# Designs tried in a protein design run: peptides against a protein of PDB entry 5KEZ. Part 62

Target 1, 320 residues: chain A of PDB entry 5KEZ
Amino acid sequence: NVAIYNPFRPWWERYQPVSYKLCTRSGNEDEFRNMVTRCNNVGVRIYVDAVINHMCGNAVSAGTSSTCGSYFNPGSRDFPAVPYSGWDFNDGKCKTGSGDIENYNDATQVRDCRLTGLLDLALEKDYVRSKIAEYMNHLIDIGVAGFRLDASKHMWPGDIKAILDKLHNLNSNWFPAGSKPFIYQEVIDLGGEPIKSSDYFGNGRVTEFKYGAKLGTVIRKWNGEKMSYLKNWGEGWGFVPSDRALVFVDNHDNQRGHGAGGASILTFWDARLYKMAVGFMLAHPYGFTRVMSSYRWPRQFQNGNDVNDWVGPPNNNGVI

## One batch from the design tools (peptide; aimed at target 1 Y15 Q16 H54 H154)

Design b2_p24_4 (made by RFdiffusion4)
Pose (drawn by RFdiffusion4):
Structure b2_p24_4 (pose): chain A 320 residues (1-320), chain P 24 residues (1-24)
Amino acid sequence: as target 1 above (320 residues)
Amino acid sequence: SAAEAAAAYRAAWMAHWNRWGKVT
């Protein structure tokens, strides 16, 4: 991923890929393989956050400011370490004047245009689908059990299916024959938009962002909500079917207060209420549960938004 | 309405993340 130095090494630089080499601030390929093997050998599975909608920002300076030293040039669309060229991006397919996503009532541009200027991969091309599949198959053979598909709203459900069609079964040393990767797709669907999370049920589960937003408001006793109203918690509140939901109280993004749910999202900063919300979630049968494990940062709210929400993991001059 | 609330959310979200792909 791009090594971003202003601001200093933000957590979200990891969502701007430069290549598919397994080489990050978290470690190299040997350390990654070692982790996956050791965890599988004690029965704990690894799920990978797959950033496949885009490469890095179109305005990032060319050079080797990358976590493995790989060269890249966003202006010329050259990512030779993969390799990707200008033919591999959606510049000619997007119809907005800016080339970015401008209107979320237009389902097409949400898919074909650049998300906040991030170079949008042409996922309809077999070559691009093959390069992504090669990356995910490398991970599957190492022994990962599934994937979180980042920014799934900004990918066509069919393109996702075409990529998943190319995946190996899970490593037969640890998983039964014919086992398939666990897929959960990150789609923020609070209603009111043309894209529905149900559009993605063919590919795997989806993140149910309504879950934590509603639970936070209820536990905080905001907006007239009471815990007694949780008697019919689940699809009764308009959530996706339980067998398609990945649920959580907060995630790494919206725990910073700017996300789906804003200030209602309970986090470790609100430890007393947070424990109650996590407890309710873990006790209730709805959904497959994910628990957040975080790091502290110097929060500094100005106008309800944290100017330090970009701060990366604890580090000494960028070393985690 | 639900559509108006979604639009407002996206406007605020896009403004917040304008920095993401625009890093120079």

Design b2_p24_4_s1 (made by RFdiffusion4, then SolubleMPNN; from b2_p24_4, 13 letters changed)
Fold by OpenDDE base, seed 1:
Structure b2_p24_4_s1 (fold): chain B 320 residues (1-320), chain A 24 residues (1-24)
Amino acid sequence: as target 1 above (320 residues)
Amino acid sequence: SEEEAAAAFNKKMMAHYAWLGNVK
């Protein structure tokens, strides 16, 4: 991914790929392979957060300022480490003046335009699908069990399916022969938008952002909400079907005050309430559960916003 | 309506991606 130095190596630089090489601040490919092997050997499976909707931001300077040292040029859409070129992006397909998503009520913009400047890959192209599949298959061959598909709302479900159809079976050294990768898709659907979580059910599970948001309001006793109202928790609260839901109390975005859920989201900063929420989630049968493991950072609130929300995870392997 | 309220909430929460603004 791109190396961002202002702010200094933020967490979100990881979501700006310039190659599909497995050499980042989290480690190199050998270290990753070692981790996957060691985890699999004790029954712990690995699911990769796969960023396949886009490459880096359009405004990032060209050069070799990346974690693997790969050259890239956002201005010319040149990512030779893949390789991608200008023909592999939706610049000509997006019809907005800025090239960015301007109206989230327009599903075509949401899927064909740049997400806040991130260069949007032309996932309709078989070439692009194949390059992504090659990346994911490399991970599958290493021994990962599946994937979180980042920014799935911004990809056409059919394009996702086309990529998934190219995937190998899981590594038979650890998984039964013929096993398929476990897929869950990040789709923020709190209602009111044309894109629905149900659009993606055919590809795998979907993140249910209503879960953490509503649970937070209940545990916080907002608006007169009571724990007793959780008797019909799940589908009874308007959530997606249990067998399609991936549920969580918080994620890396809304933990920092970003994204779906707003102020209702419980985090480790509210330790007592958070433990209650996580405990309830783990005890209740609805959905496939995900528990957050995060870190502390020096929060500094200015005008209601944490100006240090960019701070990345602890790092002891130097500046790479 | 509840749908309109949800839409308004989502619009505000589109700040989800605001962190990307630092590279623009």
Scores: peptide ipSAE 0.044, ipTM 0.629, DockQ to the pose 0.465
OpenDDE base, seeds 2, 3, 4, 5: peptide ipSAE 0.031, 0.073, 0.061, 0.042; ipTM 0.629, 0.707, 0.613, 0.688; seeds 3, 4 fail the geometry check

Design b2_p24_4_s2 (made by RFdiffusion4, then SolubleMPNN; from b2_p24_4, 14 letters changed)
Fold by OpenDDE base, seed 3:
Structure b2_p24_4_s2 (fold): chain B 320 residues (1-320), chain A 24 residues (1-24)
Amino acid sequence: as target 1 above (320 residues)
Amino acid sequence: SEEEAAAAFWKKWKARNAWLGNVK
């Protein structure tokens, strides 16, 4: 991915890929393979956060400022380490003036235009699908158990399916023969928008963002909410079917959020309430649970916003 | 540029937070 130095190696640089090389601030491919093997040998499975909707931001400077030193040029859509070129992006398909998503009530814009400047891959192309599948299959062959698909809301479900249909079975050294990768898709569906979580059920589980938001409100006792109202927690609260839901109290994004919905999210910063929420989540049968493991950073609020929300995990000169 | 990359982060962050704000 892009190596960002101002601010110094933020967490979000990981979501701006320039290649599919397993060479990042977390380590090289050999170290990753070693980690996966050691984890699998003790029954701990690895799921990769796969960024396949886009490459890096369109405004990032061309060069070799990347975690593996690969050259890239966002301006010309040149990613030779893949390789991708201008033919592999949706620049000509997006009809907005900026090239970015401007109206989230337009499903076509949400899928075909750039998410906040991130170069949008043409996932309808078999070439692009194949390059992504090769990346994911390499990980599968190493021994990962599945994937979080980042920014799934911004990909057509059919394109995702086409990629998933190219995937290998899991590595038989650790998984039963014929096992398929576990897939969960990041889709933010809080209602009121045309894109629905149900559009993605055919590909795997979907993140249920209503879960953490509503639970936070209840635990905080906002708006007269009571714990007794959790009697029909799950589908009774309008959540997706349990067998399609991946649930969590917080994630890396909303952990840094603010406002009405963001403020309700419980995090480790509110330790007591957070433990209550996580405890409830783990005790309740609804959905597949995910527990966040985060870190402290020097928060500095200005006008209600943490100006240091970019800070990544503890590191040694950018190396985790 | 580095500044533009940071700006992209902030846009993404705001967008995600806006979604969360739609919880009724």
Scores: peptide ipSAE 0.064, ipTM 0.676, DockQ to the pose 0.048
OpenDDE base, seeds 1, 2, 4, 5: peptide ipSAE 0.036, 0.028, 0.061, 0.024; ipTM 0.640, 0.588, 0.677, 0.585; seed 4 fails the geometry check

Design b2_p24_4_s3 (made by RFdiffusion4, then SolubleMPNN; from b2_p24_4, 12 letters changed)
Fold by OpenDDE base, seed 4:
Structure b2_p24_4_s3 (fold): chain B 320 residues (1-320), chain A 24 residues (1-24)
Amino acid sequence: as target 1 above (320 residues)
Amino acid sequence: SAAEAAAAFNKALKARYAWLGNVK
């Protein structure tokens, strides 16, 4: 991914890929293989956060400032390490003036235009699908158990399916023969937008953002809500089917005050309430649970926004 | 600049979630 130095190595640089090489702030491919092997050997499975909707931001300077040293040029859509070129992006397909998503009530814009300036891959192309599948298959062969598909809302479900159909079975060294990768898709559906979580059920599980939002409201006792109202928690609250849900109290975006769910989201900053919420989540059978492991950073609020929300995990000069 | 790009990114993310105010 892009190495960003201003601010200094923010967490979100990881979501700006320039290649599918396994060189990151966390280590190189050999180190990753070692980690996956060690984890699998003790029954801990690895699920990769796969960024396949886009490449890096269009405003990033061309060069070799990347975690694996690969050259890239956002201006010309040149990512030779893949390789991608201008033909592999949706620049001509997006009809907005800015090239970015301008109206989230337009599903076509949401899927064909750039998410916050991130160069939008033309996932309709078999070439692009194949390159992504090759990347994911490489990870599968290493021994990962599955994937979180980042920004799934911004990809057509059919394109995702086409990629998934190209995936290998899991590595038989650790998984039963014929095992398929576990897929969960980040889809922010709190209602009010045309894209629905149900659009993605065919590809795997989806994130249920209503879970953390509603649970936070209940635990905080907002709007007169009581824990007794959780009697029919899950589908009874209008959530997706349990077998399609990945549930969580918070994620990295929510912790920074700009994620889905708003101010109701509980985080480790509110330790007591957070423990209550996490405890409830783990005790309740609804959905596949995800527990957040995070870190503290020096928050600095200006006009209700943390100006230090970019701060990544503890690191040694950018290396985690 | 990288700083401007970062600011734009954050602004865009926050704008994306601005509709969440209606979820309460």
Scores: peptide ipSAE 0.052, ipTM 0.701, DockQ to the pose 0.048
OpenDDE base, seeds 1, 2, 3, 5: peptide ipSAE 0.036, 0.064, 0.054, 0.039; ipTM 0.688, 0.723, 0.714, 0.697; seeds 2, 3 fail the geometry check

Design b2_p24_4_s4 (made by RFdiffusion4, then SolubleMPNN; from b2_p24_4, 15 letters changed)
Fold by OpenDDE base, seed 4:
Formats: sequence, C-alpha cells, structure tokens
Structure b2_p24_4_s4 (fold): chain B 320 residues (1-320), chain A 24 residues (1-24)
Amino acid sequence: as target 1 above (320 residues)
Amino acid sequence: SAADEAAAFNKKMAARYAWLGNVK
C-alpha cells in the first residue's frame, strides 16, 4: 500500500493499495507465511481484510512511496506491480462531475464512482477479476481461511461473485479437502439507501451495522431503551438473517467517530458499557461474532472530533 | 449516508463525520 508520512503512517494507509504484494508495515511475505502457519498449527485461523474495490487515492503522488517499494502513478492509473492501467478503472463509467461518489441514493454512483477519491477498479472486467482472484488465491494457498471484503457496498454483487467463483479451495494441510473460504462483506446498510445487505447474501455473510448501533443505544439507555427489549434480539429487531450476519459492537471506523467513537457505538474507551455489550454479543446466538482488538492512542478532541484518529497501532518507526 | 461517508473517508483520511447519525 501507499506509505503516508503526513500524518505519520496512519492506519488508513493500509486501505490504499498499490500492489497485491504481501509486504506491508506488518512484515514481508515470508513472515506472513510463518504467522499463518503458526496460527493454523494451533487452530487459529486467519481472515484477510481484502481491499479489492479500489487502489490508492487519485491525488497521491506518483513514485515508489509504498510499503513494498512498488512504483505507482495514480494520475495515469498506472500500477505496474499488478499490473493495472487506465483500462482497469471506472473513470469512464462514473458520470459524476467529480469522479467521486456524490449521491449515495444512486446505487450506480456508489459502485462505479470513486470512494472519496480512491481509484475505482473496473470489476466488470475479467482481467481485473482475475488479478484479484490471483491475489486472494495466493493467500488461500498460503493457508488463510477466508476474507473480509472491504467496501463491498461499492462493488456489484455479481462482480464479487465472479471473483469468488475463481477462488481455490482452502489449503488441505490445515482444512478439510474441498473447504471453501469464509467470506464476509463490509456493507453499511442502515436503511434509507437503495443498496441493501440482502443484495450480497449470495456471496457470503454481511456486516450488520445495525447491531452495534442498536445495542449501543440500549446499553446507554438512550431513548428509553431497556435491556428487556433485547428479548427478541436479532431478526426481531429488523436485522439480517442470523446465518448471513457478522456482528460486532464496534469496528475501526466507528471507533473513531464523533466523540469517543460515534454516537451510540460503544468502544473500549467506555470500558464498562463496552464489556457489557461485548459480553451480551458473545452470549447471544445471533450472527457470527467479531470481537474488536484495538489499541489506545493519544486522543485529542477538537469540536467533538479526535484529531488523532489517524494514529495506527503501536509501532517501531512505522513498522508494526 | 453520513455513515457511509464516514467509513469511506477513513479509507483516505481520518473521518470527521458523526458516525451513524442517521440511525440515532
């Protein structure tokens, strides 16, 4: 991914890929292989956060300022380490004046235009699908168990399916022969927009963002909410079917929202309430649970926003 | 939505939006 130095190596630089090489702030490919092997050997499975919707931001300077040293040129859409070129992006497909998503009520914009300037890959192209599949298959062959698909809302479900159809079975050294990768898709569906979580059920599980939002409201006793109302927690609250839901109290994004992590969202900063929420989540059968493992950073609030919300995990001069 | 924009913004820079404002 692109290496950002202002601010100094923020966490979000990871979501600006310039290649599919497995060398990042966390280590090189050999170290990754070693980690996956060690984890698998003790029954800990690895699920990779796969950033496949886009490459880096369009305004990032060309050069070799990347974690693997790969050259890239956002201006010309040149990512030779893949390789991608101008033919592999949706620049011509997006019809907005800015080239960015301007209206989230337009599903076509949401999927065909740039997410906050991030160069949007033309996932309709078999070439692009294949390059992504190669990346994911490389990870599968190393021994990962599945994937979180980042920004799935911004990809056409059919394009995702086409990629998934190219994926190998899991590595039989650790998984039963014929096992398929576990897929969960980041889709932010809080209602009121045309893109629905249900659009993605065919590809795997989806994130249920209503879960953390509603649970936070209840635990905080906002709007007269009571714990007793959780009696029909899950589908009874209008959430997606349990077998399609990946649930969580917070994630890295809403952990860094307004205030101490967004409005209703509970985070480790509110330790007592957070533990209550996480405990409830783990005890309740609804959905596939994800527990957040984060870190503390020097928060500095200005006008209700943490100006240091960019701070990444503890590191040694940018190396984790 | 505000939630989408906040999440999206975090991919490029630190988010400065009120998260889940449309849910509350």
Scores: peptide ipSAE 0.179, ipTM 0.723, DockQ to the pose 0.077
OpenDDE base, seeds 1, 2, 3, 5: peptide ipSAE 0.026, 0.029, 0.026, 0.026; ipTM 0.651, 0.628, 0.604, 0.614

Design b2_p24_5 (made by RFdiffusion4)
Pose (drawn by RFdiffusion4):
Structure b2_p24_5 (pose): chain A 320 residues (1-320), chain P 24 residues (1-24)
Amino acid sequence: as target 1 above (320 residues)
Amino acid sequence: TDDELGARDGGRYVEIKKHLDSLK
């Protein structure tokens, strides 16, 4: 991924890919393979955060400021370490004047245009689908059990299916024959938009962002909500079917208060209420549960938004 | 707006957008 130095090494630089080499601030390929093997050998599975909607920001300076030293040039669309060229992006397919996503009532541009200027991969091309699949198959054979598909709202459900069609079964040393990767797709669907999370049920589960937003408001006793109203918690509140939901109280993005749910999201900063919300979630049968494990940063709210929400993991001059 | 972007796509895209705009 791009090594971003202003601001200093933000957590979200990891969502701007430069190549598919397994080489990050978290470690190299040997350390990654070692982790996956050791965890599988004690029965704990690894799920990978797959960033496949885009490469890095279009305005990022060319050079080798990358976590493995790989060269890249966003202005010329050259990512030779993959390799990707200008033919591999949606510049000609997007219809907005800016080339970015401008209107979320237009389902097409949400898919074909740049998300906040991030170079949008042409996922309809077999070559691009193959390069992504090669990356995910490398991970599957190492032994990962599934994927979180980042920014799934900004990918066509059919393009995702075409990529998934190319995946191997899970490593037969650890998983039964015919086992398929566990897919959960990040789609923020709070209603009122043309894209529905149900559009993605053919590919795997989806993140249910309504879950934590509603639970936070209820536990905080905001907006007239009471815990007694949780008697019919689940699809009774308009959530996706339980067998398609990946649920959580907070995630790494919205724990910073600027996300789906804003200030209502309970986090480790609100430890007393947070424990209660996690407890309710873990006790209730709805959904497959994910628990957040975080790091502290110097929060500094100005106008209800944290100007330090970009700060990366604890580090000594960028080394985690 | 930034709040709308953050609510629908996540707050990190607001910071990404601000970062990329500053480079332009």

Design b2_p24_5_s1 (made by RFdiffusion4, then SolubleMPNN; from b2_p24_5, 11 letters changed)
Fold by OpenDDE base, seed 4:
Structure b2_p24_5_s1 (fold): chain B 320 residues (1-320), chain A 24 residues (1-24)
Amino acid sequence: as target 1 above (320 residues)
Amino acid sequence: SDEEIGERDGGRYVRLREYNESLK
């Protein structure tokens, strides 16, 4: 991904890919392979956050300022480490004046235009699908158990399916023969938009962001809500079917105060309430549960916002 | 707005927007 130095190596730089090389601030491919092997040998499975909707921002300067030193040129849409070229992006397909998403009520814009300036991959093309599948299959062959698909709202469900149909079975050294990768898709659906979580049920599980938002409100006792109202928690509260849901109290975005769910989201900063929420989540039989493991950072609030929300995990000069 | 992007796409993309705009 793009190596960003202003601010100094923020956590979100990971979401600007320039190649599919397993070479980042977390380590190289050999180290990753070693970790996967050691984890699998003791029954711990690895799921990769796969950023496959886009490459880096269109305004990023060309060069080799990337975690693996690969050359890239956003201006010409050249990513030779893949390789991608200008033919592999939706520049000509997006019909907005800016090239960015301008109207979230237009599902076509949401999926065909650039998300916040990030170069949007032409996932309708078999070539692009195959390059992504190749990346994911390499990980599967290493021994990962599945994937989180980043920004799935911005990809056509059919394109995702086409990629998933190209995937190998899981590595038989650790998984039963014929096992399929576990897929969960990040789709933020709090209502009010044309794109729905149900559009993606055919590909795998979907993140249920209503879960953390509503649970936070209840535990905080906002709007007169009570714990007793949680008796029909799950589908009874309008959430997606349990067998399609991946649930969580907080994630890496809304833990920092400006993600889906807003101020209702509980985090480790409010330890007592957070423990209550996580405990309830683990005890209640709804959805596939995900527990957050994070770190403290020096928060600095200005105008109600933490200006240090970019701070990544403890590191040595940008290297974890 | 930043709030809208955060609610729709996630906070990481609010930051990425700011970063990309700062490079123009």
Scores: peptide ipSAE 0.665, ipTM 0.963, DockQ to the pose 0.888
OpenDDE base, seeds 1, 2, 3, 5: peptide ipSAE 0.639, 0.645, 0.638, 0.634; ipTM 0.959, 0.959, 0.959, 0.958

Design b2_p24_5_s2 (made by RFdiffusion4, then SolubleMPNN; from b2_p24_5, 9 letters changed)
Fold by OpenDDE base, seed 2:
Structure b2_p24_5_s2 (fold): chain B 320 residues (1-320), chain A 24 residues (1-24)
Amino acid sequence: as target 1 above (320 residues)
Amino acid sequence: SDDEIGRRDGGRYVELRKWMESQK
């Protein structure tokens, strides 16, 4: 991915890929392989956050300022480490003046135009699908158990399906023969937009962001809400079917106050309420649960915003 | 707006957008 030094190696730099090489601030491919093996050997499975909707920002300077030193040129859509070229992006398909998503009520724009300037991959093309599948299959062959698909609402469900159909069975050294990768798709659907979580049920589980948002309001006793109202928690609250839901109290975005759910989201900063929420989540039979493991950072609020929301995990001069 | 991006797309892309703007 793009190596960002100002601010110094923020956590979100990972979401600007320039290659599919397993070479980042977290380590190289051999180290990753070693970790996966050690984890699998003790029954801990690995799921990779796969950023496959886009490459880096269109305005990023060309060069080799990347975690693996790979050359890239956003201006010419040249990513030779893949390789991708100008033919592999949706520049011609997106009809907005800016090339970015301008109307989120237009599902076509949401999926065919650039997300905040990020170069949008032409996932309709078999070549692009194959390159992504090769990346994911390499990880599968190493021994990962599945994937979180980043920014899934910005990809056509059918294109995702086409990629998933190219995936290998899981590595038989650790998984039963014929096992399929576990897929959960990040779809932020709090209502009010045309793209729905249900559009993606055919590909795997989806993130249910209503869960943390609503649970936060209840635990905080906002708007007169009571714990007793949680009796029909789950589908009764309008959430997706349990067998399609991946649920969580907070994630890496909304833990920093600027993600889905807003101020209602409970985090480790509110330890008592957070423990109550996580405890309830683990005890109540709804969805596939995900527990956050994070870190403290020096929060500095200015005008209601944490100016240090970019701070990544503890590291040694950028290396984690 | 940043709030809208954060709500709809994720906070990481809010910060990413801000960074990209600073590169111009």
Scores: peptide ipSAE 0.510, ipTM 0.931, DockQ to the pose 0.820
OpenDDE base, seeds 1, 3, 4, 5: peptide ipSAE 0.497, 0.035, 0.028, 0.499; ipTM 0.928, 0.646, 0.646, 0.928; seed 3 fails the geometry check

Design b2_p24_5_s3 (made by RFdiffusion4, then SolubleMPNN; from b2_p24_5, 12 letters changed)
Fold by OpenDDE base, seed 5:
Parts: sequence; structure tokens; C-alpha cells
Structure b2_p24_5_s3 (fold): chain B 320 residues (1-320), chain A 24 residues (1-24)
Amino acid sequence: as target 1 above (320 residues)
Amino acid sequence: SDAAIGERDGGRYVRLRKYQQSLL
């Protein structure tokens, strides 16, 4: 991914890829292989956060300022480490004046235009699908168990399916022969927009962002809500079917008040309430549960916003 | 309501918007 130095190595630089090389602030490919092997050997499975909707931001300067030193040129859509070129992006397909998503009530814009300037990959092209599949298959062959698909809302479900159909079975050294990768898709659906979580059920599980948002309001006793109302928690609250849901109290975005849920989201900053929420989540049978492992950072609020919400995990001069 | 929560952010990734703002 791109290396950002202003601010200094923010967490979100990870979501601006310039190659599919396994070479980041977290380590190199050999170190990753070693980790996956050691984890698998003790029954801990690895699921990769796969960023496949886009490459880096359009406004990033060309050069080799990346975690693996790969050259890239956003202006010319040149990513030779893949390789991608101008033919592999949706620039001509997006019809907005800016080239960015301008209206989230237009599903076509949400899928075909740039997410906040991030160069949008032409996932309808078999070449692009194949390059992504090769990346994911490399990870599968290393021994990962599955994937979180980042920004799935911004990809056509059929394009995702086409990629998934190219994937290998899991590595038989650790998984039963014929096992398929576990897929869960990040789709923010709180209602009010045309794209629905149900559009993606055919590809795997989806994130249920209503879960953390609603649980937060209940635990916080907002709007007179009571714990007793949780008797029909799950589908009874309008959530997706349990067998399609991946549930969580918070994630890295909404922990910072971003993405979905707003101020209702409970985090480790409110330790007592957070423990109650996590305990409830783990005790209740609805959905596939995900527990957050995060870190503290020096929060500084200005006008209701944390100006340090960019701060990444503990690191040694940028290296994790 | 869920709709009200969603309307606050418009379903966008706020982290990336802040990135773009830093470049302006």
C-alpha cells in the first residue's frame, strides 16, 4: 500500500493498495507465511481483510512511496506491480463530474465511481477478476481460511461472485479436502439506500451494522430502550438471517465514529458498557461473532471530532 | 432509528474523506 507520512503512517493507508504483494508495515511474505503456519498448527485460523474494490487515491503522487517500494502512478492509472493500466479502471464508466461517488442513492455511482477518490477497478473485466483471484489464491495456498471483502457495497455482487468462482479450495495441510474459503462481505446497510445486504447473500456472510448500533442504544438506555426488549434479538429486530450475519459490537471505523452507528457504538473507551455488550453478544446465538482487538491512542476532540482518529496501532517508527 | 444513523454519514467511509481533505 501507499506509505503516507502526513499524517505519519495513518491506519487508513492500509486501504490504499498499489500492489498485491504481501509486504507491509506488518511484515514481509515470509513472516506472514510463518505466522499463518504457526497459527494453523494450533487451531487458530487467519482471515484476510482483502481490499479488491480499488487501488490508491487518485491524488497520491507517483513514485515508490509504498510499503514494498513498488512504483505506481495514480495519474496514469499505472500499477506495474500487478500490472494494472488505464484500461483496468472505471474512469470512463463513471458519469459524475468529479469521478467520485456523489449520490449514494444512485447504486450505479456507488459501484462504478471512485470511493472518496480511490481509483475504482473495472471488476467486470476478466483480466481484473483474474488478477484479484490470483492474489487471493496465493493467500489460500499459504493457508488462510477466508476473507473479509472490504468495500463490498461498492462492488457488483455478480463481479464478486465471478472472482469467488475462481478461488481454490483451502490448503489441505490444515483443512479438510474440498473446503471452501470463508467469505464475509463488508456491506453497510442501515436502510435508506438502494443497495441492500441481501444483494450479497449469495456470496457469503455480510456484516450486520445494525447489530452494534442497536445494541449500543439499548445498553446506553437511549430513547427509553430496555434490556428486556432483547428477548427477540436478531431477526426479530429486523437484522439479516442469522446464517448470513457477521456481528460485532464495534470495528475500526465506527470505533472512531465513522462509517456506521455513530455515537451509539460501544467501545473499550466505555469499558463497563462495552463488556456488557460483548458479553451479551457472545452469549446470544445470533450470527457469527467477531470480537475487536484494538488499542488506545491520544484522542483530541475538536468540535466533536477526534483530530487524532488517524493514529494507527503501536509501532516502531512506522513499523508494526 | 437505523435510517437516522445512516443519514448522518450517508454510508460513506469517513476515514477516506479525511484523507482527501488532508490533500486539499
Scores: peptide ipSAE 0.039, ipTM 0.699, DockQ to the pose 0.265
OpenDDE base, seeds 1, 2, 3, 4: peptide ipSAE 0.038, 0.028, 0.033, 0.036; ipTM 0.691, 0.654, 0.667, 0.707; seed 2 fails the geometry check

Design b2_p24_5_s4 (made by RFdiffusion4, then SolubleMPNN; from b2_p24_5, 12 letters changed)
Fold by OpenDDE base, seed 3:
Structure b2_p24_5_s4 (fold): chain B 320 residues (1-320), chain A 24 residues (1-24)
Amino acid sequence: as target 1 above (320 residues)
Amino acid sequence: SDEEIGRRDGGRFVRLRKWMESQK
């Protein structure tokens, strides 16, 4: 991915890929392989956050400022480490003036235009699908158990399906023969938008962002909410079917106050309430649960916004 | 509002906007 130095190596640089090389702030491919092996050997499975909707931002300077030193040129859509070229992006398909998503009520824009400047891959092309599948299959062959698909709302479900259909079975050294990767898709559906979580049920589980948002409201006792109202928690609250839901109290985005769920989201900063919410989540049978493991950073609020929300985990000069 | 945008895109716009502005 792009190595960003201003601010100094923010956590979100990981979501601006320039190649599919397993060479990042976390380590090189050999170190990753070693980690996966060690984890699998003790029954801990690895799921990769796969960024496959886009490459890096269109305004990033060309060069070799990346975690693996690969050259890239966003201006010309040149990513030779893949390789991708101008033919592999949706620049010509997006009809907005900016090239970015301008209206989230337009499903076509949401999927065919750039997510806030991030170069949007043409996932309708078999070439692009194959390159992504090769990346994911390499990970599968290493021994990962599945994937979080980043920004799934911004991809056509059929394109995702086409990629998933190219995936190998899981590595038989650790998984039963014929096992398929576990897939969950980041789809932000809090209602009021044309894109629905149900559009993605055919590909795997989806993130249920209503879960953390509503639970936060209840635990905080906002708007007269009571714990007793959780009697029909799950589908009774309008959430997706339990067998399609991945649930969580917070994630890396909304933990920083600007993601889906807004101010209702509970985080470790509110330790007591957070423990209550996480405890409830783990005790309740609805959905597949995900527990957040985060870190403290030097929060500095200016005009209601944390100016240090970019700060990544503790590191050694940018290397974890 | 930033909150409304964040509701839709997970905060990506706000995050990247701040970054882009800092590069100017």
Scores: peptide ipSAE 0.482, ipTM 0.914, DockQ to the pose 0.661
OpenDDE base, seeds 1, 2, 4, 5: peptide ipSAE 0.030, 0.404, 0.035, 0.430; ipTM 0.681, 0.894, 0.691, 0.901; seed 1 fails the geometry check

